# Ledger of designs, part 307: peptides against a protein of PDB entry 8HF1

Target 1, 320 residues: chain A of PDB entry 8HF1
Amino acid sequence: NVMLYATKPTEVMVSFPHQEQVLTVTRLISAEIEKFYVSLDLMNIGVQPIRRSKSLQCLRDPSKKSFVKQLFNDFLYQMKEYGIYAASIAIISLIVEFDIKRRQAETLSVKLMHRTALTLCEKIRHLLVQKLQDMTYDDDDDNVNTEEVIMNFSTPKVQRFLMSLKVSFADKDPKDICCLVFVERRYTCKCIYGLLLNYIQSTPELRNVLTPQFMVGRNNISPDFESVLERKWQKSAIQQFRDGNANLMICSSVLEEGIDVQACNHVFILDPVKTFNMYVQSKGRARTTEAKFVLFTADKEREKTIQQIYQYRKAHNDIA

## One batch from the design tools (peptide; made by RFdiffusion4, then SolubleMPNN)

Design b2_p29_8_s3 (from b2_p29_8, 9 letters changed)
Fold by OpenDDE base, seed 3:
Structure b2_p29_8_s3 (fold): chain B 320 residues (1-320), chain A 29 residues (1-29)
Amino acid sequence: as target 1 above (320 residues)
Amino acid sequence: AEEELIKALANEDELQELSFDEETVPMRE
């Protein structure tokens, strides 16, 4: 009985400098969103007709305003945590969502609310794109999707993540790569996916090496509200990753236990590990020989992160 | 005893730190 000693993955910690974004554009965008919240609170959406749908999700008035605020708060989080370049991609997701909600609006007041949100998103998009263009010296190259622009307008965390990908995968055989990238939030999957597509396309050493996909966790909300399009996309993305047509999968920590993701040789945790369960579940995907489990930490949180990892290791060894 | 166990576990399974010596290109304003 050769006890296949399950080789524990090598745990790697990457530190990044904590930089507060002191960009005028981020302050302007935050101020415009706060002004919009004041305006949104003054909007009388009226009593929504209680559609007697059998599911008691009475989308009462507070839920519609709360949802709009949640999307903008998630955008502000992404801009802060990932940078202006990631924010320029994230805002497109808000534009799409508010346009859908505007078209589906049952009342003129709700339609107007989503139209006002959409107008703000277009203003934010313009401010972001303009700031990305202002650093391209060549007025003629409308292409804000260069390695330099992506790196310069990304947070130190995202810069170190991209550098870690380049060092890990430059000029490697695509078949030898099975990489997972874990993020906390569903919307982060989409913006990091868009960022990686542009970064890989602009980086010759990665262009034919990495093929990214993203997986949005099933909302714990009833499977009935998941669009047929989202389900088709998830199924296609998983299948491409299983078939080796994609070798990098971006997923939220809400990988439901039921997604049989292949044994990976690289697992990146882009966001802080907040729970023991997240640590065990994500680390448990790094199952190949010489697998790497890569964590990112701010320099100010380095010691605390080390202590947390050792506590999680101890707790995991006590259960095993 | 608990501090000694944490120290003993720290010696065998040291977290590999990747320092990228490459200067983070500061977000140039």
Scores: peptide ipSAE 0.190, ipTM 0.640, DockQ to the pose 0.270
Fold by OpenDDE base, seed 1:
Structure b2_p29_8_s3 (fold): chain B 320 residues (1-320), chain A 29 residues (1-29)
Amino acid sequence: as target 1 above (320 residues)
Amino acid sequence: AEEELIKALANEDELQELSFDEETVPMRE
């Protein structure tokens, strides 16, 4: 009985300095969102008729105000965790979602609410883009997507992530790369995907080496909210990753058990590992010879992160 | 006992620490 010791992936911890974003623009944006919440609370949207076929989540928010607040809170989280550059991409996702909701609105009051949210998103987008342009001499939109701008307007975590990608994959054969990037939130998948597209395009050493895709985990709570388009996109993205047409997949932590993703040689966990299950499932994807499992931690949380990893290792060995 | 086990687990599978010495360019105001 050759116990094929499945070669455990090499675990790597990348530390980053804890910097609180003390940018005037982020404070302005936060203040505008807070003002909007006050205005939103004062809006009389009325009780919406409960349509029988809508998911439980739509049933829980008769005013749809909580959903609007959730999207802006998710944006604020992304701006804080990933930086202004990532926020400039994240806001576009909100614009798209609110425009869909505006078009689907059954009442004038709900249409107005989503229109007001859209107007705020466009203002936020302008503030973000203007701040990105402050480093560029030319007012051309293409000039904000440089490696320098991306790095300067990204959080230390994202900077270290991008540096780790550059060090890991510079000038490699794209066929030898099978990389997963795990993030906590579904919206982060799209945001980091857009950031990586621009970063890869601006970084010659990664250009034609990395081809990113993203997969939003199935929201178990509402299969009905997964547009037929999102399901088609997921299937296409997985197929491209299987066919080697994409070699980096960004995934939310809600990879259901049923996504047969190939054995990867690199797994990056961009967000903190919050659960043992997430640790085991993500680490269990790093199955190739010399596979790397890379974690990111703030310097202040380094010791706590190390202890947590060892607790997870222990718990995993006790089950194995 | 937990500290010893943590040390033993630390020694078997050394968590490689990568610090990039490159100064994180502070998000410039």
Scores: peptide ipSAE 0.193, ipTM 0.649, DockQ to the pose 0.299; fails the geometry check
Fold by OpenDDE base, seed 2:
Structure b2_p29_8_s3 (fold): chain B 320 residues (1-320), chain A 29 residues (1-29)
Amino acid sequence: as target 1 above (320 residues)
Amino acid sequence: AEEELIKALANEDELQELSFDEETVPMRE
């Protein structure tokens, strides 16, 4: 029972221009990934022993190749949707994952496959960092984490999101802030978390104001990929948010009914609201009288988004 | 633009449309 809290949050729609990233680096990266897929399809990794994990993962190609392709496809999505700065953070998650899989490889062929994927990620990271450095006079990796670099190499959606955070939270008391940020994908959650850490650190008005955490919903984590570390981290992150040690939580799913998160005064939906349930559940976290529910839409999808929100409002009022 | 954003973020009942009309910092090549 999402208690239909009597206080409806103020709904805000932020429009952003649809800019195609005309960056040569993004085209190069995409071409290198496609070339890698051709190479990957030619790799004979042998028949992997079917570990009888009873989970629905049985339908994913037992070839560890499908998982490799999924990670790169999720990376390409993040690069497109959030920009090359976000991609520079996202690629680190792939590097970590492929290094773990390389070390856990039961066969030389699987080890080589993950090594080849890792080498590609290292090349992609270099291309991304080099492009971020084109705006910096100093080759130091720390110099790419400026507000200017983050803004210039983020998509218009992310730019508007960061601006909305700055306007909403500049010089506020951290105790008065309880913010949720919803994203669609698990890996986006980590990527946007890293981006926000760097942005907050580079933005004086947000320093010591916002303390971000992230949480991936259990249903979005395949049990087979949910490391003990990730489960511990989620428990710690939610506890920090409950204790007020973190005041901004990034979520890849609506917090399941059993995750009692305090009443939030801000809810940001960074990705399109795809379902009525997502709308109701995310909006239902904005429970204070002055709570804000902020949506982001491309200008080209503005009218469609408005119509969809009105349909969701109507449907919500009919259930209330 | 920031003041309009603040003002738009402050109004109650209507779906507040924040167009940042101003300078999209172009992704400068």
Scores: peptide ipSAE 0.207, ipTM 0.650, DockQ to the pose 0.218; fails the geometry check
Fold by OpenDDE base, seed 4:
Structure b2_p29_8_s3 (fold): chain B 320 residues (1-320), chain A 29 residues (1-29)
Amino acid sequence: as target 1 above (320 residues)
Amino acid sequence: AEEELIKALANEDELQELSFDEETVPMRE
């Protein structure tokens, strides 16, 4: 019966202006990716035999082209939702992935496909880094990782998230912080992790206060060698967070996968809460007396978000 | 009844809104 007095976390909503990032560089990058898709559709990679291997290997996306398009679509989503600075980090993950796939290519045609994708990623990386450098007045200060550059090239949602972190954690004892950040997509975990590392390093009030880590959900897409490395990384990341070597954990759907994370005093939901289960599971991690559950909403969606939260509160009270 | 309950839930446990004094805007070209 003692579980009934779980102090409800303070629910906080942070509004941000709905601003589409209208930069020439983002339009150029989108156009280059679309042009690449046309070229990719014309590329003859041959019919790869669907190896009906009886094992969990059956979930290999039989279309290597589909996988390439998925990675670029995920990149375009991150550029739109999180901004150019986040995109400059996200593109590195694509470079790494396409280099691995290029090396693992069973055919010359597949090797060429991944090489062409990799060349496009390097072009995109150059365009993004050049745009980040255009704000540095000093030609000699190649440091695109300043607080100012990160803020100015982030979406309003990410700006409000970073401001919320600064206000919440400036000059606090690292031991008093147990923070979760929930995102929808696996690739967003890595992107926001890289952004936070650079932001924390550039922000004196957060240096030595926040130590971020990320958890990527189980890779249902590639059961191979990548899944073993990712499982090792997940176990290491969870252990670092349990041991207090990390005090901020970025998660996707990992809680739905039954990964037990400790009770936290702060939970941030960076992406829209799409399901009741996500609401209950994420809110259920904010268990301290002073726990905060922070949501982000566009101003245009504010009323709808409020209504959805109240519906979820009602549904949760009807089950409890 | 459902709208009234949503309003009642709105009044008892109001969502705290964080306002920031400094509005940062992404650079536009």
Scores: peptide ipSAE 0.203, ipTM 0.642, DockQ to the pose 0.276

Design b2_p29_8_s4 (from b2_p29_8, 12 letters changed)
Fold by OpenDDE base, seed 4:
Structure b2_p29_8_s4 (fold): chain B 320 residues (1-320), chain A 29 residues (1-29)
Amino acid sequence: as target 1 above (320 residues)
Amino acid sequence: SLAELIKALSNEDELQELSFPESTVPMRE
């Protein structure tokens, strides 16, 4: 039993300026979503005929409106935390989801609700894309996916993350890279994945170096709502990462203990480390020699973050 | 490189701090 004393990863804290500036477009989008919530609350979506037991009927209709609100709230969070560029990608995920829900709607009223949500998403997408185009001289949609546009319309946190990737991985051999990126929310995985695809493609130093994938944690609440397609995709993404066909994996959960992910040389925690368990499990993936565990903190939260990391280190050493 | 910055800051047990000198381009209004 060679206890491979996994060399403790080097812990790195990247600070970013706290930006409270709310763009006019962000305020407009937020106001349009709030107006939509008022409209949504007034919508009579009727009692959906449940194919199953009557008792679940009354609980399901509120769940549909609640789900629509949850998606827009998650979008608003992403726009705030990751910026306008990330929001322009996040809104596409909402468009896809609401179009699926619209097609699956068993009632005209529910179909109309999802159609109204979809129309709002299209308006939001237009507002976001228009704002991204303000930096481009040419009206071509492809011009919004430049490194400059991505950087300028990303939050300071995302800017520092992208800079950290560039500095860490520019012109490296892709085989020498095994990177995990942890995010808090499921939808953030897709958003950051799309952002990274565009950033990598626009950044010559990374284009042939980084191949991203994402993995959404299993929704323990409703394994039945995980489409067979999503499960297949997760398995494929993990396999690609294991096979070295992808060298950067974005994850919303600590990979369930049963998902044997290779020893990584880089682990980025894009969102705040909220729990000791998240700290230990994510850090525990950085197992190679010279592995790096990179955290991001706002300058205002720097001292608090440092103290929290030292507390987690102490607690980990007391258990080990 | 991040590795060089890490080497320069490496007290092995301390949390290494990286600040990028590049001014965060404020999200252009």
Scores: peptide ipSAE 0.188, ipTM 0.621, DockQ to the pose 0.268
Fold by OpenDDE base, seed 1:
Structure b2_p29_8_s4 (fold): chain B 320 residues (1-320), chain A 29 residues (1-29)
Amino acid sequence: as target 1 above (320 residues)
Amino acid sequence: SLAELIKALSNEDELQELSFPESTVPMRE
């Protein structure tokens, strides 16, 4: 029995400078969200009837205020970690969610709460788009989706990620590419997907080379938030990736063991690896002979990241 | 190519470090 030594993927660490300078627009947006939280805490929305159904602790907030705060906190995280370009896409997801929640509101008070949140999101979107347009002399919304604008308004981490994609995949055959991109948060999948669509469209060397999709892992999705549409979309996205109609998949969780995703030749971990399980499972998807496992680290966290990777390697070798 | 640089640095067991040259396009204020 020749144990086909599964060729260990080449592990690559990409460093990026820590961004110390916070844009004025980012500070303004953060301050507006904090003011909104004070106002939100003062809102009397009444006790929502605890519908006895499903186990979602987040739906058990009788005020639904925690969910509103969670979405804005996730947005603030995305703006900080990925930059204002990614934030301009991320805010659209909040607008859609709050508009749905506003329309589904069972009480006037809840409707008003979601309306106030929506109004803030529209203001934030305007501030972000205006800042993106400040680089473009043209008032046309389409001019904000250039490679230059995307790069300039992305964090150093995202810049290095995009550069890594360009260098890795420029002018390659789409059939030879099977790429996974792991992110920590569910909502990050959507904003990075939108960012990649625009980046690929604006980058001739990647145009018709990369076809991205995104998938939110089931374990991170409460069954109650999985619309039938979202489940259908996930199945379609997975199938497109299996069929080679998509060659880059953005995931917020390691694909459950039962999602037989083909052996990938590239695995990017855009966010810090926080668990040994995430390390093993994500690395275990890079199974081709020349597979690459790419990590991103801030320069300040470089030594800590290296030490953590060596600890994970040791622990993996002790189990294998 | 970066792939060749990665191959040249590929001690199979060593964590390869890629530093892109600091073309930090500064976020224009």
Scores: peptide ipSAE 0.203, ipTM 0.629, DockQ to the pose 0.241; fails the geometry check
Fold by OpenDDE base, seed 5:
Structure b2_p29_8_s4 (fold): chain B 320 residues (1-320), chain A 29 residues (1-29)
Amino acid sequence: as target 1 above (320 residues)
Amino acid sequence: SLAELIKALSNEDELQELSFPESTVPMRE
């Protein structure tokens, strides 16, 4: 029962304005994805050969169309929740996935489907990058990764997160930092990681202070579907964080699976806490003296969030 | 009330609210 004696972290709630992304580019991208869904539904990819390989994934999407739609829906979620800059990184993950699926396609029809999805992703990437460049006077692609561009094209939630990192860690000793960042979705880990790399590189006060790493949640389907590379990468990422070679770890619900991460002095919950277990487990990682547990809430949801925190605290005290 | 909830929360462990100044340039088109 080592969790009972943990020093209670200071809980911090950061409010952010609910701004609807009224960007023409986001509407254009959404419309292009919707048009693609109509086209995708009309695609006759035939009866997919049931791969005799015991892969439960082949059972979930016999048409392979639902998986394509899932990836684009996850992208649309990331664009909405984290902004255009984060979306420009998120789309790269889709490009990589669809290129892999295109190469692994057993039929010409499936290959064409993934190629069409890939072509759409490249178009989306171009639209996003062009919009990021609208703030840069110079056509140099490297100029889109400035602190200003990142901040301007991030949602208020992400802006407040980045500001919270800057205020919390500016000019600190890297050794004194042990930070966890929790996100809901596995793809968000990589997206926020890429955003943080660029933000840290563009922010002098953080450049030599924060070394981020990420953990992609185990695919709940089967540990056998985790590529050997993903498993090696996860082990390496955890080890780097344990060794202090990384001092900020972005993770999804991975900690619910009992990944033993060291005691942290900062825990950021970037997405809404949906479960009591997530609250207790994530809060339970903030165990150092003066540890901070930081939550983000939309102003419209502030009251609901406070009530939920109160309920979770009460429930935690009733169990303790 | 919200104030009573905040006070009830603060009596056990202070919920600190951080408001950053509105200096974030709204994503203006």
Scores: peptide ipSAE 0.226, ipTM 0.649, DockQ to the pose 0.232
Fold by OpenDDE base, seed 2:
Structure b2_p29_8_s4 (fold): chain B 320 residues (1-320), chain A 29 residues (1-29)
Amino acid sequence: as target 1 above (320 residues)
Amino acid sequence: SLAELIKALSNEDELQELSFPESTVPMRE
């Protein structure tokens, strides 16, 4: 039981300025997605044959339109919360998903819907990459993966997170690092993982220090064939983290499912702590003697965050 | 150093606050 560990990690709150990225590209992308939703609502997909797929998701949207909207809404969230650079990675996950759904489409109408979604994702990817290239004099796609580009096109929250990683882990022995990064959403795990790979590769002080992996919650895994691959990957990622072949693990709410992750010396909470359970479970992974539990807050939400942490501390002490 | 500041603050039972002075402001167009 994670609650029984009397380890008091050092709690650290990192503040960041609340700044909305007011970029023309983000407005254009949002407008294109909204226009696509209007078009999607007008699409007659017909009655889908009820495949006896016991997936709860197939029961919710007979037209499969809600799934498409969910993915784009999740993308819009990632673009807003993490920035254009993270969005350029997140859009690739949508491209992959819509290509798979296009290939698996049982009807021409569903195939066309996923094709239209895919075409929009490709357009969005182009707009994002073009904007990243505006800072680079060279047209080479590899030049967009610099520390400078990543930092400039990341939200203040992500900037402070990356700076916190650099300050915490620069030139350390990889064996001395056991780091968890908690994020709220499943798809955020993937885009932050991709962002971290590129950031670590572009940051000499971290390149041979941090080896990231990510873990996705089982409850949101579609029972489809992709879920089996994701489950295999998840098991491999957990094993790599246990074996010390990976020393940074990006997790969503997966730890609630009883995934036994080793005691960590660093726990970063990238997204707001929304529940007491999340607080206790994530904090309860910071079990080493000098463990750090790092939170991020917007300056405008600082007081509210502090109050919430004190409430969670009190509630934790009342149970302990 | 910021690392030393983090170390010095680490011994307090209080919630430590870190602000990074360099706000790289994302480019506003």
Scores: peptide ipSAE 0.208, ipTM 0.619, DockQ to the pose 0.225

